Peptides against a protein of PDB entry 7PB4. Designs and how they scored, part 82

Target 1, 105 residues: chain A of PDB entry 7PB4
Amino acid sequence: KMLNIKEYKEKLLSTLGEFLEDHFPLPDRSVKKKKKNIQESSVNLITLHEMLEILINRLFDVPHDPYVKISDSFWPPYVELLLRNGIALRHPEDPTRIRLEAFHQ
Target 2, 218 residues: chain B of PDB entry 7PB4
Amino acid sequence: DALQMAVGYFEKGPIKASQNKDKTLEKHLKTVENVAWKNGLASEEIDILLNIALSGKFGNAVNTRILKCMIPATVISEDSVVKAVSWLCVGKCSGSTKVLFYRWLVAMFDFIDRKEQINLLYGFFFASLQDDALCPYVCHLLYLLTKKENVKPFRVRKLLDLQAKMGMQPHLQALLSLYKFFAPALISVSLPVRKKIYFKNSENLWKTALLAVKQRNR

## One batch from the design tools (peptide)

Design b1_p24_2 (made by RFdiffusion4)
Fold by OpenDDE base, seed 3:
Structure b1_p24_2 (fold): chain B 105 residues (1-105), chain C 218 residues (1-218), chain A 24 residues (1-24)
Amino acid sequence: as target 1 above (105 residues)
Amino acid sequence: as target 2 above (218 residues)
Amino acid sequence: SYEEAVLYQKVQELVITDAEFREL
């Protein structure tokens, strides 16, 4: 069972990666040039693929607490996109935590 | 049975130790083709084989032959179609495979068990209108899928721009006429009154098989 | 799997939604 889940996860992530690379590029860093004062917090934004990978990994690795804490590396539009499309859900008590939506509900 | 062995071969891939890989592949492909054209395939068999045909696991010739035999015994699962569309986004299949898939999707549309999830893919299909090879078949698919809620100003603009580029194509006119029906205020342009909506018979490849499916399910 | 199909569907819905938002 565990091996099949791992293989399934790897296959899923691979196929999603290939899908998302073409359609969900990270926003070009070029737009942030104009506003002077915001400290270049070198927060490397993660791709939507990486975000989904984290969510999927958490669901498979910790199914009883499948919630991931939103970090500064999570591009807010992608978080909102996941939430709006029912791919992810916010934790009912902690809006900084999101999980992948259950496939069977 | 022979079909289960054939499906299992495509799913698991060739066992390394088989000396005659090509003959084995051809044997299993012929088994699938024979069953599909005679009896149709179960929804589960279509789910597996359709996914394989679009995954790029095999060469274009094999994928084409698999797609041509995606004939249901009764129904096609909507989930199978959703997975198939996902593979189109990955881009591991050839342009000819994409065309064949859309032809298949139109031909088999009535045999898909549900349409709710396919309707959510409306925007993806609409984006595929820009592909000149897909456009006729995508227009036909969109004609089958379009609801009033899908008719938005930006889509109207895109269709009109596409018409300006490619001319007054029958398939595009059919879709525009449907859009005008749902949202007449969005389409100020006078469309020629076509008495008959005409799409290219994309289903001709499966015509005999589809008649047989309909006869078995009566 | 069923789970794979649902995930792909949801991701596709995302792509479509994002594309629609970028065009607005």
Scores: peptide ipSAE 0.051, ipTM 0.345, DockQ to the pose 0.077; fails the geometry check
Fold by OpenDDE base, seed 1:
Structure b1_p24_2 (fold): chain B 105 residues (1-105), chain C 218 residues (1-218), chain A 24 residues (1-24)
Amino acid sequence: as target 1 above (105 residues)
Amino acid sequence: as target 2 above (218 residues)
Amino acid sequence: SYEEAVLYQKVQELVITDAEFREL
């Protein structure tokens, strides 16, 4: 049973990875609008795949507290995408935390 | 079957000739209640019955009982919710029915198949914050629906004005905290870091039913 | 599993329906 869950998780993540890389690329940092002084917060944005991987991993590893804290690496449109489509839920008490929707809860 | 006959009775309305209209109504209402609490209702049954409950076709007592048994077997159609909200705009339902609907909508939110059209109704729900009876439940709904695009300066002002009128209500603080998360530049006010967001337990009416629905869909 | 199918369906629906991401 546990081995099947790990294999399932890996298969899910791999299949999602290919799909999400093709359809949900990170916005190219290339729109250097020349506006001078705003410190380029060198925050590396994560892919939608990596975001889902984090959420899935947290759900499997810590099912009693499956919430992930939204970091600056989380591109806001992806967070909204996940929430909007009911893939993720916001924590009822902490808007900075989201979980994967537990389809079986 | 008995459920189809009951739904059909509510849809078509009482046949004029029945001497025992109240007994027939109660029989069909009990049939719907029994199936809804035991097994849940199909999306089509919810579509029909939810429309009836909000249309003003029946009295407030009947509408309240119908709305209380709007428990899905699997999913609720977004279209049913949009139609229901449209009936709220027509104003043929009581204030208590509106409160119950928003409680239902929050409790059943995860069972709604899509959220795209509901998200377009954001402005309508936000306008309902001015109703003191609805405000706690509308804040909870908005907490579930709010995106960065919804966080506008005029809405921030309205929430702060509402907080000034009503005080630092937990449900308003929850929504304001979410607004601050999406648009920190729009909310200069230091919100107390409440570690716990407390919405009124809208789910309490359906807690047992929701647990049963979740268990059946596992 | 049912969860897989639902997640895939939700992700697929995401790709099909979200016009904001079609333009990316």
Scores: peptide ipSAE 0.033, ipTM 0.382, DockQ to the pose 0.051; fails the geometry check
Fold by OpenDDE base, seed 2:
Structure b1_p24_2 (fold): chain B 105 residues (1-105), chain C 218 residues (1-218), chain A 24 residues (1-24)
Amino acid sequence: as target 1 above (105 residues)
Amino acid sequence: as target 2 above (218 residues)
Amino acid sequence: SYEEAVLYQKVQELVITDAEFREL
């Protein structure tokens, strides 16, 4: 049973990755290093897959505080997507923190 | 020059010390508007001002005025559009600003230097079809962006569902016709063959400005 | 969107699967 669940999880993660790549790809920020020192935050954006992985891992690793702090690596459209669809919830007191929705509760 | 001062004001924000903040803001807005409509804006100026208009840094009235004058002198950078789409999702802009942005994006589509990154946002734009206020403009945008690779069975179903909900809208019909062209096996429904594709609300606020841009770049 | 609904479903399935795995 355990092996089957692990394999199923891996298959789901793989199929999720493929789905996200097909339907929610990150636009390649061609960081044209124009020289001007405006810290256009050269922050590497993470994929929606990586964002979901972070949220899932946090929910399971720290179930009593399942909230993840939104960093500059979080592409705002992805954050909005997750919140709008009820996949994630914003922390009631800290709008910079989001959690994965507890679908099993 | 006056334009650089105006752009710099919007970029840096209002200097606290001005007693007449509103008069200063209005002066700079008028400067940007005047240059944009007469000569167009450089790609760098559009990059800065478009981000400001969608970031929620200023009020809706200011953002709307800035967005209305996002007229290129030559080209718009695709990076500016990608950044703008990012701001649309942060939820700091009004619904009217979102509508105006999609209208702008359709109107300025040919002036965007590249389309590769914008095409990657196809799924995001397609998701916006659910907004009844955006739907006509999003259909037009998708009509411009759609490649064979974007035509998937689930998107066909979604468009048919929207058609069932909204009726046979010209903008939906145009997009479905394009989908049928790329993937005829996915669309068994006979679509009326329209010789001319018409998008509703194709009233281009920038028609005169776009004519001027095309004349300057000839 | 349909894509968003599919995403929601897949994420839900993943979360449920992971929860079940840990209870085991």
Scores: peptide ipSAE 0.091, ipTM 0.334, DockQ to the pose 0.296
Fold by OpenDDE base, seed 4:
Structure b1_p24_2 (fold): chain B 105 residues (1-105), chain C 218 residues (1-218), chain A 24 residues (1-24)
Amino acid sequence: as target 1 above (105 residues)
Amino acid sequence: as target 2 above (218 residues)
Amino acid sequence: SYEEAVLYQKVQELVITDAEFREL
């Protein structure tokens, strides 16, 4: 049973990764070049996969404070995507913090 | 069931012939209150009673008491909220009932099953910011609802104008900070960084009831 | 969108499965 769940989890992670790469890739760095006036913030953006991983880990590792602080590495459209779809929730008192929805509770 | 009889009384209205209308009303109202605070109400019961509370079918005192006991057992239907907002447009409810509704909506926000239709009402809620009594609660609601697509130049202007009129209120600051997060180019003004956002009456009237609901649904 | 709905489902399933995995 445990082995089967582990294998299934690994399969879900893999299939999610592939799905995110295909449908929710990071914006091409090339598109930022054409809008002259936005200072190229040299901030490395994380993938939506990495963002979800951080959120999932925080949910389980710190269930009493499952909120993650939004850093400059979080691409705002993906933060919005998660919030719009009910995958993540904003902290009621801090707009810079989000948590994953507790689908297992 | 006593609750079904009570809900049915509010739905159908008082039978004209009852001499003891007020006693009957009070009995049914107490039944609803007792069940709502102990167990919560089913989504269907909330749908019926919320509609009644905002329709103007009963007096303001009764409507206020009904609205105060709109505590879910599990979930609130989004459709019930949309219907409730439609009654706000008709304007048959008192100003105090409107305030209470927005307080309720904020308090119960996490218990609403879906948000898609509520998000479409964003413009309506935003228009209510001009009401000084509603403004703190509407800002809180908008803080929960706001997406990047909602952050438009005209709304930014309205918020800044409201800030100029009312000062930098904590609830306005919270909403403006969120707007700046989604659209930094639209808000050139430096906003003070607050680590904590406090909305007016963050202690909602339902705090104890909501804790009980969360405990029962665990 | 359809893609967003699929994303929700995949994340939900992953979270539920991860919870089950951590309880074992």
Scores: peptide ipSAE 0.548, ipTM 0.571, DockQ to the pose 0.321

Design b1_p24_2_s1 (made by RFdiffusion4, then SolubleMPNN; from b1_p24_2, 14 letters changed)
Fold by OpenDDE base, seed 3:
Structure b1_p24_2_s1 (fold): chain B 105 residues (1-105), chain C 218 residues (1-218), chain A 24 residues (1-24)
Amino acid sequence: as target 1 above (105 residues)
Amino acid sequence: as target 2 above (218 residues)
Amino acid sequence: DEKEQQLRLMVEELVILEAELKKL
């Protein structure tokens, strides 16, 4: 039973990965806005896949506080995407924290 | 065997060099259809063909015809259904194919060998209730799958919201009645006592075939 | 958007599967 579920999970993760790459890729870094010398700390944006992994892991690792702090690595359009689709929820008191929807509960 | 050749064609895809691709496709499709309706298909054949029908490898017309002939000789593997559901997530199949799949799944439900993995997909099916075209068939499927453990407050809320949006549909009412049976404390609303559960007869497309399957397996 | 709906469905399924794995 456990093995079958794990195998299915891995298959689904693979499918999700491909789906995300095809439909929700990170923006190409090529839009060098020409503006001045501010060392735009090249914030390494994480993929939507990585973001979802973080959120899923937090949901199950810390079920009593399943919220993840939004970092600069979180591409704002991805955060908005998750929120508007009810995949993630914003913390009621801290707008910098989001959790995955507890679909299992 | 003609069937093996047909299944192999769908699995491997059309040979590039065939000048008469459409004629070959039609020949193999007719072979599958003929065998499926006469004798049913083996679980392995259903596994292959069901996956193909939902993968988007072929056009909607072909996928529809394949899916309509997914008639088991004996059983359908649960793994085949799980794989099929995974294709629904990828979205390479048409809306009409999704509807047909859920109709098929309901019609063939008793022929699926196991339900353990399908039960794990409960939330996925439940989320599909938001699709107005799928909703009647998904309600029927959920009615077949629902256990006490699946009846959660958030799902009750979603069902009530759907009922508020769509009105008191017979299929929603049937599912809500089942939910109330398992968790009466979660559903404060008085549901009209319907003596008869009414789902759209999803099996109508396969009625004759299903009768034949049941006769062969007796 | 159909793609966004599909994303939701896949994530929902993953969460459910993960929950089942934690119960085992």
Scores: peptide ipSAE 0.660, ipTM 0.438, DockQ to the pose 0.409; fails the geometry check
Fold by OpenDDE base, seed 5:
Structure b1_p24_2_s1 (fold): chain B 105 residues (1-105), chain C 218 residues (1-218), chain A 24 residues (1-24)
Amino acid sequence: as target 1 above (105 residues)
Amino acid sequence: as target 2 above (218 residues)
Amino acid sequence: DEKEQQLRLMVEELVILEAELKKL
């Protein structure tokens, strides 16, 4: 039973990764911002897959406080995507924190 | 009617107080089977019963019998198929039920009303190719689903690796030939020219029922 | 959006699987 569930999880994760790469890729950084001077801290955006992994891990590792702080690495359109689809919920008092929906409960 | 009562029984589940649970279950199962094979089932009935068959609510024997009678009167809703695939991911069904589901999906493919959401599940189906029991049926399904945009270098590598492990299987060769048609630059290997596409058990257990459905809808 | 609905379903299923693994 455990082995079967793990195998299904691995298959689902692989499928999810591929699905996200195909349909929700990060925007190509190819916009040559010509503006030389501003040390815009090139914040490395994380993939939607990595974002979901963080949220899922937090939900199960810290079930009493399942909220993750939105960092600069979180691409705003991904955050909006998760919220509007009911995949994630915003913290009621702190708009900088989101949690994954507890679908197992 | 008798069918509505039977579907309602499976949806609501057995009432705890019934002393004759097995007889009642068998009666309702026979009702569903009889209607499905004679007339087919409405899309709404298939939606309910397909979900039940894959949810693990009943035992494998019951689930297998329900799945075998998922014969449409007219069409199957794409949403029902998406929900069914979701249940496969939860892992509550047996290996035999998974095989039967893929056989059913291939058999009923033309009766599914839309394919847009099913096409989004391409990666999930592709990941199931590594299961030796599923591989022939998954190859057939992928052959039906594959578009040019699905043919990627990493998938080509995976298919070639599978062919190296399993040998030159007719169903793998059929899929690879389709991949070569869409993207000849990705497949340097000479594939044997097959005049006839061959998939294992292309004649499914629903053949007679599906012919009857096609005749009624003409 | 069909893609967004599919994403929700996959995430929901993944969460359910994780919960089942923790019970084991």
Scores: peptide ipSAE 0.655, ipTM 0.440, DockQ to the pose 0.267; fails the geometry check
Fold by OpenDDE base, seed 1:
Structure b1_p24_2_s1 (fold): chain B 105 residues (1-105), chain C 218 residues (1-218), chain A 24 residues (1-24)
Amino acid sequence: as target 1 above (105 residues)
Amino acid sequence: as target 2 above (218 residues)
Amino acid sequence: DEKEQQLRLMVEELVILEAELKKL
């Protein structure tokens, strides 16, 4: 039973990774709009896959405080995507923190 | 009506207090079977019953019987299929139920109202090719779903590796032939020109029912 | 959006699977 569940999880993760790469890729960094003055905060944006991994891990590793602080590496459209689809929830008192929906509960 | 009562029984589950649980279950199951084979089921009834069959709510024998009578009156909702696939991921159904589901999915493919969401599950279905029991039916499903955009180098490699492991299976050859059609540059191997595509007759279980559905919808 | 719905479904399944694995 456990082996089967692990295998299905791995298959699903692989499929999710491919799905996210195909349909929710990060915007091409190539639009260096030469607007001079904005400090190119060289913040490396994380993929939606990485973001989901962080959120899932936090949900299970720290179930009493499953919230993740939104960093500059979080692409705002991804945060909005997760929130509007009910995949993530914003912290009621801190808008800078989000959690994954506890679908298992 | 009797069908609504039967569907409601499966949806709500058996009330703990009934002394004759097995007789009641059998009665409702026969009601669903009779209507499904005679007239087909409405899309809403299929939505409910298909989810039940794959959720693990009932035993494997019951789930198998429910799944065998998932015969549409007109159409099957794509949403029902997507939900069904989600239950496959949860792994509460038996291996035999999974095989039956893929057979059902192939047999009923033309009756599914839309294919857009099912096409998004292409990678999931492709990942199931490594299951020897599922492989023939998954190949058939992928044959129905494959677009040019799905034919990627890594999938070609996986299919060739699978062919090396399992031999020149007719269902793999059919899929590879389709891949070669869409992306000839990715497949250097000479494939035998098979004029006839031979998939396992997944539809045989529903052949009579499918003929009846097609006749009613003409 | 069909893609967004599919994403939700996949994440939901993944969470359920992870929860099942932890019970085991």
Scores: peptide ipSAE 0.654, ipTM 0.439, DockQ to the pose 0.257
Fold by OpenDDE base, seed 4:
Structure b1_p24_2_s1 (fold): chain B 105 residues (1-105), chain C 218 residues (1-218), chain A 24 residues (1-24)
Amino acid sequence: as target 1 above (105 residues)
Amino acid sequence: as target 2 above (218 residues)
Amino acid sequence: DEKEQQLRLMVEELVILEAELKKL
């Protein structure tokens, strides 16, 4: 049973990764070059997959404080996407912190 | 406006008396193409022209060119897509036009304002999987549309039957993997874990145009 | 957006699976 769940989880993660790459890719860096005034914030944006991993890990590692601080590596449209869809929630007192929705509770 | 005149020409049809029908048609078509590729089209213009392209009012060559320039300035109305699908049911468009429409629909999916009514057409799209020419694009569309509620035993059977006939095609595999995700109990077959879903995205005729639209709307 | 809804469903399922694995 555990093995089956792990295998299913791995398949799901793979499917999710593919889904995210296909439908929610990071904006190509090449497109940023032509808008003159956007400071090339040298900050490497993380993928939505990586964001979700961070959020999921935090949810399970620190269930009493499942909030992750939004870093400059968090692409704002991804944050908004997660919030808009009820996948993530903002901290009630700190808008710079988000948590994954506890779908298992 | 030149675009309004062009759209009006397609909407009203050619005035019977014009000896230079083809030249006039070409002029208006080029106008639409130029605006669409440079600026995109308004939702209303897409509504009109998309219906024309699928209605069979013009020849396949014209319909193909119109459909290729259905590039939004901002959004595409869901209603326009629903109407377009209704024309597919009437069967006045060529097979090539149907293929192009599904390619367009996949390419423009993110620009469609709402998906609720499109989701109701899931069964219709799924039925189109039987067309070998449509199958890759329909799989991609279904991959975008599929919810847990859509994953039914009869659809699983149909997909497995298609796989048995066509082999393990990447697009079928992607859709089956998604189905297995939503309903693992319905799919006993071990699906190879692909790290990358390869839909025929390489043939996105609108890639450059879509990049331009996204750049303008930022 | 249907993609967004699908994303939610996938994440939801993933969270549920993670929770099940931890109970295990």
Scores: peptide ipSAE 0.658, ipTM 0.407, DockQ to the pose 0.329; fails the geometry check

